# Peptides against a protein of PDB entry 3H8D: the designs that were tried, part 88

Target 1, 122 residues: chain A of PDB entry 3H8D
Amino acid sequence: DMKRQQRFFRIPFIRPADQYKDPQNKKKGWWYAHFDGPWIARQMELHPDKPPILLVAGKDDMEMCELNLEETGLTRKRGAEILPRQFEEIWERCGGIQYLQSAIESRQARPTYATAMLQNLL

## One batch from the design tools (peptide; made by RFdiffusion4, then SolubleMPNN)

Design b2_p16_7_s1 (from b2_p16_7, 5 letters changed)
Fold by OpenDDE base, seed 3:
Structure b2_p16_7_s1 (fold): chain B 122 residues (1-122), chain C 122 residues (1-122), chain A 16 residues (1-16)
Amino acid sequence: as target 1 above (122 residues)
Amino acid sequence: as target 1 above (122 residues)
Amino acid sequence: SKELKEQLLKLFESLR
């Protein structure tokens, strides 16, 4: 019974409205994902001009990446994979612990490594 | 019961004989460590002119880092922390699986995250 | 956003 590998990724994105602007006028956002084995457990989006978006499996499936990890190609994109703490620091700062806890309590969260870790922490 | 965080580090070293040579004549080695929570589980050393050294907790305690993770300052050293796969790829290439397996079978290995993962794999 | 999702999907496809 091998434990699923926890892998974290970050990629920049440009707002659709900025796609055809000069480089100096393109504001970068950041897309974060936590994969619990092949499937996404948490997703986070940092925008240059609006509040962060936090998403957890089960609750936010319709808004999260629908591709499994292999299908995303993220493991093959140089510089995309990040350390767990690089994800968690931002997650915590954005209120991710409270968000996930609320999702668990409301029975909206699908059990993942993330839910298990939070339940152990509390 | 929070699971211990698995963290991996790599730092370069210069051979003692090369310490006072010109930069072009200093051959770099690499020191790798896997910490299972606060304590080292595996250590690996890549040398420019001799075979790799593989070390596992329990068997090789006398030759491994004796400091806990916090004491090492590795978490505060920019560029020192690496992804799990960056450690594991080298570990596997150097025969680390066989080395750890042998240590387990001979009852020399202290139980760690590394031993548990290998036992699950086999 | 929906637009961002589409952009990411296109990116993912390019990585495949």
Scores: peptide ipSAE 0.042, ipTM 0.546, DockQ to the pose 0.804
Fold by OpenDDE base, seed 2:
Structure b2_p16_7_s1 (fold): chain B 122 residues (1-122), chain C 122 residues (1-122), chain A 16 residues (1-16)
Amino acid sequence: as target 1 above (122 residues)
Amino acid sequence: as target 1 above (122 residues)
Amino acid sequence: SKELKEQLLKLFESLR
């Protein structure tokens, strides 16, 4: 539905193993989310010590944020919201296009704005 | 159901307004949760600058943690799990008994271990 | 990751 607002967010996280280390030894990961209206459509995690993780709604629901957008409080966190391209650039670098495409073709993806845009692109 | 394990957790949180302040100026709140099996039954928030917040399943689902216990990772976080009485003591101090009782009487509470215990008590 | 979910939970609750 074109009426749903597409919003993107990024927040840093520190690995549990680093939580009590000095700041210089705390490697930050980055958590990204794309919300299609109130519901998450894509999630992405950049880790300092392992490959990026890509997740798409329908296929990866159990591993994705279970809170709707309002419940997350992300809309009220200063600096959390990012521009669409700031998400998409990383998504594309991490192979997100192919990942989502495969999820669509395997009928694992829930229809979202992201699936619609990809299907119009390819 | 008596077969469901009752588990209690507490984690600190820092107010968003304090996140970039010096440690001495970061007032910690405390987030408490009671899980009846995999699902949250009660949630409680102690804030440094406002009254405590009490939440019970059924009535306050929209304000409570939406993740099941396994998804939270709380069972794997050292120091997060607390003894039942450590939760109940604070719950009682904050008026939790009356809060839950009112939720039961108004038919807003979802049946949980907590509702059952209270109904056996009163 | 499970560890990330834990951190997010803490953050999300702090935003209430």
Scores: peptide ipSAE 0.054, ipTM 0.426, DockQ to the pose 0.547
Fold by OpenDDE base, seed 1:
Structure b2_p16_7_s1 (fold): chain B 122 residues (1-122), chain C 122 residues (1-122), chain A 16 residues (1-16)
Amino acid sequence: as target 1 above (122 residues)
Amino acid sequence: as target 1 above (122 residues)
Amino acid sequence: SKELKEQLLKLFESLR
């Protein structure tokens, strides 16, 4: 349903192992989320020392944010919200298009705004 | 069509009459635009000394940006792109909902993402 | 990751 607002967020994180190190030894990761209305549709994790993690609703529910958008507080966190393109650029670079496509083809992906857009693109 | 990317922009402007004045005497206005894909859907102008100007596609074409999004260079201008809510908040405050609604009712508004959203809201 | 999830949950809670 196109009525749902698409909102994108990004927050940095420090690995637990690095939390007590000097700043120079604290490598930062990035957590990204796409919410299709109240529910998360895509999640992405950029790590400083390992490959990106891509997650899509339906397939990866157990590994994704279990909170609805309001519960996350992301909308109230200054600087957390990003433009759609800021998410999509990284998503594409990380192979997200193929990942989501494969999830659709395997019938693992739950229908979302993201799945709909991809089906229109291809 | 939901395939089209919705993008929003804001740029400041100085009144021609103030261009050669000292900075303290240069009152700034704000130009806002909503692009539904390549074409502008809504435009809004905030002025320091007169009421806001609201414009919607179909009705106000002659007063709106005549360039498609790519031609504007807005996507390449640092800091120009804003979040949807940053546009909508001002739009609402300026009476944009009523303005667009009236344009729809009078059959002056060209169908856009904005008109579709409004029809869903009401 | 599990570790990240826990961090985010803590963060989210702090944002409430």
Scores: peptide ipSAE 0.052, ipTM 0.550, DockQ to the pose 0.782
Fold by OpenDDE base, seed 5:
Structure b2_p16_7_s1 (fold): chain B 122 residues (1-122), chain C 122 residues (1-122), chain A 16 residues (1-16)
Amino acid sequence: as target 1 above (122 residues)
Amino acid sequence: as target 1 above (122 residues)
Amino acid sequence: SKELKEQLLKLFESLR
């Protein structure tokens, strides 16, 4: 729905195994989130040493952020919010279009702005 | 249309009268643009010493950027692209909602993502 | 991952 603000966020994370290593040895991952209004629509995790993780609402609820946007504090974290294209470019590169499409076709995806966008493209 | 990417930009400008003044005496204005796909939907100019200028597609075409997004080079200018909310917050503060609404009601506004968004809010 | 979730939750708490 055009009423809901689409907001995108990215935060770095350090692997648990690297938490207490020297800074130069802490390989960063990146956590990405697309919020469709208050609720997450897509989540993506880039890891330094394993394949990216793609998650879509409805299908992957148990693995996605359970907090609403306000609860996350992301809107108050400087540098966390990113441009839509900064999310989408990585999403597409990681195969997100196909992943979401498959979730829609299998009736696993909850309707979101993301599903609507995809269906408008097809 | 959900197919078209909504992208927002901001670039500073220096008043002509200040062009050759010392840097500390160059009061910056800000040029804002909302592109609905390749074409500008809204333009906004913040001036240091006069009221902001609001422009909407259809009504103010002669005063708005005539270049398509690709031609502007804005997508290649580091720091030019801004978050949607960074545009909207200023737009709203300057009375943009009322300005666009008036343009719609007077049948002067060309349909854009901006007009659709506004009509979904009302 | 479970570990990432825990890290994020802790981060989110710190942001509140």
Scores: peptide ipSAE 0.046, ipTM 0.568, DockQ to the pose 0.748

Design b2_p16_7_s2 (from b2_p16_7, 6 letters changed)
Fold by OpenDDE base, seed 3:
Structure b2_p16_7_s2 (fold): chain B 122 residues (1-122), chain C 122 residues (1-122), chain A 16 residues (1-16)
Amino acid sequence: as target 1 above (122 residues)
Amino acid sequence: as target 1 above (122 residues)
Amino acid sequence: SKELQEQLRELFASLR
């Protein structure tokens, strides 16, 4: 009955419109993921030119990473894994607590470590 | 009833005998700490010239950091905080599982997140 | 974004 490992990752991305521009003209966004064991629990996208996108398992499955953690290769990508607080700081700043709470209350959120933690907090 | 945050830290140290030597002659060791909430649960020291030291709460209290996490300032020290696996890899390599297990079996270990995880594993 | 999703899929594939 060992608890699932909570792991967090961040990788940069370039806007499609900037793909073929000079490096100085490429604006980076950031893709964040929280994996509860092998499966993603939360996803977050920071875009350079539009509001952040918050996604939670159950509610936003079709918009989230469909691969399990091993399939992503994120554990093998140097510099991709981040500390929990590095994820949570951004999550909180982007209104993630409210977003997840609403998903739970509407019964759209799949139970995860994230939902459990929020339920303990409230 | 929110779970205590598990945080891990690593800082280098110089042997006392090397304190006043030239930089090229200073051999660094590494000090590791696992904090279960505000209090240390495990401590580990990698020395350049002697075997590693493993310490667990309850058994080795008098040899471990006596400060709570806030008092240490580790959370404010850039580069000090590490990922859980960065701690656990070294812990396992140094025989930490066996060390903690023995401390539990002898009833010397204080219950912590670390003891609970090990009990779930066995 | 579908385009971002595709970029990520390609990245993940390269890491396997």
Scores: peptide ipSAE 0.233, ipTM 0.595, DockQ to the pose 0.769
Fold by OpenDDE base, seed 1:
Structure b2_p16_7_s2 (fold): chain B 122 residues (1-122), chain C 122 residues (1-122), chain A 16 residues (1-16)
Amino acid sequence: as target 1 above (122 residues)
Amino acid sequence: as target 1 above (122 residues)
Amino acid sequence: SKELQEQLRELFASLR
């Protein structure tokens, strides 16, 4: 449904190994989420010490946020919401287009705004 | 073209009568723009002392920003870019949906992302 | 990551 609001969020996280270290020794990762209306469509994790993780609805549901947008409270967290391009730039750099395309071709992707936009691009 | 990036901007302006007044006597208006790719699709002005002004491409070209996005320098102005909903909320409050719909029905609206989205909503 | 998921769960709980 093209009528659904597309919203993007980013929050930092600390890797488990650094959780109890001094601030100067904590390497931050970044958690990204694209919500298509109330439901997540894409998730992305930038880790300080391993390759990025890309996740798409349908294919990677078990590894993605299971809460709907309102349940996350992200809309109430100052600085969490980001511009679409701030998500897409990182997504593209990490090979997200190819990842999502492969999920579509394998019929693993749940239809979302993201899949629709990609199909329009192709 | 659904592939075009949708970007939204807001900048304050001071009404001419207040331009040389003390800061406490300057009432600020707000200039809003929706760019569909490089070209403006919608423009909106919140004035401190008169009704909001709504403008849509095709119908109101002479009253809208004539520069393409890159020429405006808005992408380089800190704090100018806003989230889609930050534009849409004000647009809707000001009756923008009805305004754009009327422009479409009168065949005055130039096809843009905005017209396409509205048509999908209806 | 299970650990990240847990961190997020705690964060989200605090935001509700």
Scores: peptide ipSAE 0.232, ipTM 0.611, DockQ to the pose 0.716
Fold by OpenDDE base, seed 5:
Structure b2_p16_7_s2 (fold): chain B 122 residues (1-122), chain C 122 residues (1-122), chain A 16 residues (1-16)
Amino acid sequence: as target 1 above (122 residues)
Amino acid sequence: as target 1 above (122 residues)
Amino acid sequence: SKELQEQLRELFASLR
């Protein structure tokens, strides 16, 4: 629990439709990930032209990063790692607390640091 | 426990002897702090010309920051907040694990997130 | 360090 390092990452992405547009016309989205030790616990996507996507381990495994943290190389990408609060602030604004809570209550969430944190908060 | 936000900060300091020297001759030290919620749990000082200083709550209260986190203004200082690992890596290299462990064993350490983390690790 | 503590106090004051 306190053994596993909680690490957070953010990387930009360009919409497929904008891939070949001039740089000024490329609208960026943001991919966020929370890793509880080696495995992702939460994932979040901010899109420039659609609602945010929230994903939690257990419930959304098929849509989340399947690589462990080491495999992603995120720890080696300069500027990718962000502060916990930089993740949590966006998570909260996007309704992440409710989303994760619902996943816990429906028995869809895999226990993670995130689920423990939420259960400690409530 | 999981309620309190763990936040870490680093700010440079210049030795008094270097205060009025040319910028190129100012050797910088680094002040590190771990805040467990509003209150400091660990403090660390890297000096350019003397051994690192390690401080833990309970044991070293008189030498540690007496301001709560909000009072410090550190959360509003751009570049001051650092990743947990940026603190822990230095802490570990400076012998922080042993230092905190000794403080716990001697009953000098105030319970903090840091003490809990260490006790979970051991 | 008392001297460092003073530097920090001044910095913190400027940030409040």
Scores: peptide ipSAE 0.037, ipTM 0.598, DockQ to the pose 0.753
Fold by OpenDDE base, seed 4:
Structure b2_p16_7_s2 (fold): chain B 122 residues (1-122), chain C 122 residues (1-122), chain A 16 residues (1-16)
Amino acid sequence: as target 1 above (122 residues)
Amino acid sequence: as target 1 above (122 residues)
Amino acid sequence: SKELQEQLRELFASLR
């Protein structure tokens, strides 16, 4: 289980309203994903105009990316893969620890590397 | 104000996980929009695997389409435009009346053709 | 966000 490779990715996105504006007027958001093996464990979205969105496997599957890692092609996009700390830093700042903890307590979280790590931390 | 043209649109979408499956295995969702003039008034999404999502102007602007009607190109997409009743039927079935009413009462709804019509109904 | 989802979908498709 924890033998699975943990991989993290970040993709920028543009607000629809900004798509055809001059480059300097385009505000970018950021989409983050943590894959525990082939399957996503956590998703996080930073928006330029609204609060961050946090999602965890099991609880939020229907709102998260449905593609497995291979299907996303993220491993083939240069600059998409980020370091674990780069994900975790943002996750923590967004309140991810509390969010995931609540999901575990309410029995909504699917067991993942993320849930296991949190269990160790606490 | 109510002189503005009311236009309704529906666009199908495929779950990411189904994109490359055989046609018979692709479950389609539906994205609906009501435009009061150039600006969206209501948005509704039917998903094959989760509950409908209802959104109203003012309250949910940051989650709705940010493009004005012209920018969407919906008026130029054959089959996209639907009749008012085709939208309203689904809206009602999804609990849209109660949703919009609550938005009005909480002072979150921006005045639109939709809010005006609801006021008349009640 | 549907629109974000669409952006991602197109991106992923291009990466296959």
Scores: peptide ipSAE 0.232, ipTM 0.575, DockQ to the pose 0.506

Design b2_p16_7_s3 (from b2_p16_7 with D1S P2E E6K D13K)
Fold by OpenDDE base, seed 5:
Structure b2_p16_7_s3 (fold): chain B 122 residues (1-122), chain C 122 residues (1-122), chain A 16 residues (1-16)
Amino acid sequence: as target 1 above (122 residues)
Amino acid sequence: as target 1 above (122 residues)
Amino acid sequence: SEELKKQLLELFKSLL
């Protein structure tokens, strides 16, 4: 459904090992989410000490946020919502296009706005 | 075409009469635009000393931005792009739903993402 | 990671 609202969010996280360190010694990661209507379509995690994690609905459901958008409270968290391009630029840089394409080709991806846009691009 | 990228922008403007006043005496207005792909779909102007101006494609073409999105340079202007909700909240507050609905009913509105979304809401 | 999932879930719950 192309009429669903596409919303993007980013929140920082601190590694468990850094949780009790001095603030200057805490390395922040970033959690990104794309919601296609109420449900997550893509998730991305930027870690300070390991490669980015890319996740797409259908393929990676067990690793992705299981809450609907309203349940997350992200729409109410000041500073959490980001522009589509803020998500897409990082997604592209992390190899998200290739990752999602592979998931589509292997029939692992659930149809989402993201899959539709990629198919429109190709 | 529901696949077109929906992008929203806001830029401040200073009234000509205030152009040469001290910064503290300049009343800022705000220019808002919704682009449905390359072309403007909605425009809104908040003025410090007169009612808001609402404009919709098809009906108000002569008063709206005539440049395509790339020509405007808005995508490259830091701080110009805003979240969809930042536009919609002001749009709704200014009576934009009723304005666009009237334009649709009178067959003055050009079909856009905005008209499609409103028709989906009703 | 499972730990990150838990942290996020707890964060989300706190925002409800």
Scores: peptide ipSAE 0.129, ipTM 0.551, DockQ to the pose 0.701
Fold by OpenDDE base, seed 2:
Structure b2_p16_7_s3 (fold): chain B 122 residues (1-122), chain C 122 residues (1-122), chain A 16 residues (1-16)
Amino acid sequence: as target 1 above (122 residues)
Amino acid sequence: as target 1 above (122 residues)
Amino acid sequence: SEELKKQLLELFKSLL
């Protein structure tokens, strides 16, 4: 049986405003992605100076990564891939469960592994 | 759809003969496990002074971990869980693909996620 | 933000 692989990634980013500042003055943000097979299912962004951003496939496609996993090169970037729990722990803490649930109920979410898991949980 | 979670673990072990030796004289081995849902699918052991041991479910049950994943406590042990590739890289290097293939062909292997993936590869 | 999106896209392209 061919099952889509669930893979999770995290990479840091520096705010544009801090790009040319000294290292000690560069506040680091974090970009997280969950890929359900080749396509992104969830994305979140941790910012140093504003609330987290949560995004789910179908609802937020215009704000999410538009590349398939292979096109991102994330699978070849050392230190980018993270354990599932490393993603989920942050997702949960940021209110991701409620966010995804609302997207499902409003029929905005595209079916993914994430939506399936949530529906099995509730 | 309920899909079994694939989880991978690695923990160090010290040979019984080295247990009471000085730290510099304790050769560290590594125990690896692949769990297909609650049950072990593959196990391997890297030894400091002998060839690697490869084990697959069905064929090698008597030599493998007899506990379900929850019973092992591995999911709660910090640093024990590893990325899939961290397991597979060692598995491949140790000849695990050939070993599992032979177990399938001899009808000794229990069907697992690992056997399914291999059969889809070949 | 659009700026972050741009940065990430450029990063990803550099990894191709």
Scores: peptide ipSAE 0.127, ipTM 0.528, DockQ to the pose 0.802
Fold by OpenDDE base, seed 4:
Structure b2_p16_7_s3 (fold): chain B 122 residues (1-122), chain C 122 residues (1-122), chain A 16 residues (1-16)
Amino acid sequence: as target 1 above (122 residues)
Amino acid sequence: as target 1 above (122 residues)
Amino acid sequence: SEELKKQLLELFKSLL
């Protein structure tokens, strides 16, 4: 049901090696998630020291957050929820359109709001 | 210096989705590490629901534990340290010899005790 | 990254 709420979240992380360094020496990464209703549809990770990671439901379920939205507590974390465009902007920059398209074409993607939107655009 | 202590560790992890289930419904994964002195040489992850992950120093530094041995606290965690054979047995089963060999041949592996031992065997 | 997963898990637990 495409009437499900589309919600987007972002939370920071620090490399383990930087965990106990002074704040100025801690590099921040960013974890992004798109939830299509209670279930994750896309995940994206920006690392300070390696290439972005893109993940889509169906194809990458084993590497994505396994908690449903309510279980994550993200809706209760102040500042975690972001606007759709804030996710999509980064997704586009990282090659997310091509990544998701490839997953659809290879029949690895689970149908989600994201797959539907992409198919409408193409 | 190959006189460095070779130490091996294993710690369990639980999938996030299983975190709050009854104990009988929690699937355990296992994280393994080989430290060549203070620095990690090999890492291996056994998951209950996806293929093993093999990682070697030099090639996979960005995906491996970035803490030195002392920083991990593994030496202070009761039951974490394992025997060399306990690591190697799993490593061999998971295709670790071929993985490390390939990393050496592609010049991606950082020289370690593990690379030296493999080169002695071949 | 398993380490990232651990960080996230700890964070999520703190929010429950």
Scores: peptide ipSAE 0.124, ipTM 0.475, DockQ to the pose 0.472
Fold by OpenDDE base, seed 1:
Structure b2_p16_7_s3 (fold): chain B 122 residues (1-122), chain C 122 residues (1-122), chain A 16 residues (1-16)
Amino acid sequence: as target 1 above (122 residues)
Amino acid sequence: as target 1 above (122 residues)
Amino acid sequence: SEELKKQLLELFKSLL
């Protein structure tokens, strides 16, 4: 249902190898999520030392956030919520359009706002 | 086309009667805009001393921003862009859903992302 | 990353 709120979030993370290091030696990654209503539709991880990870609902459920939006507390974390374009810019740069399209074509993507928007572009 | 970016903005304004007053005596209003791609779809004005003003494309064009988004410079004004829900919360509180619905029913509303979303809710 | 997943889950739990 396109009535669902589309909300986007970003939080930093520290790679395991840097957890014990001084703050100046911790390289931050960034975790991104697109929630289509209460449920995640897309997830993206920018790592400081490896390629971006792109994940889409249905295909990558086991690798994605398993909590609904309210359970995450992201809506209550100051600075976590980002603008749609702030997510989409990175998503596109990482090849997210092609990734999602491939997931749709392989019938692995769960229908979401993201799949509908992409299919509207086609 | 639902492919168009939906972007929302808010800027403060000072009422004319307060322009010459000291900062402590200036009551701020707030100007809100929803742009459906390059063109405004909805405008809203929160005044410190009168009821909110709600405006929708097609019906209220003469009272709305006449510039396309790029011409406004809003995308370059730090702090002007807001999250969709930050607009929608105020819009709903001000009776915007009913206002837009009435504009659709009277055939005064220009088709926009906003009209489509509302019609999806019906 | 399984480790990242665990870290995020713990973070999210702390935000409840």
Scores: peptide ipSAE 0.130, ipTM 0.569, DockQ to the pose 0.722

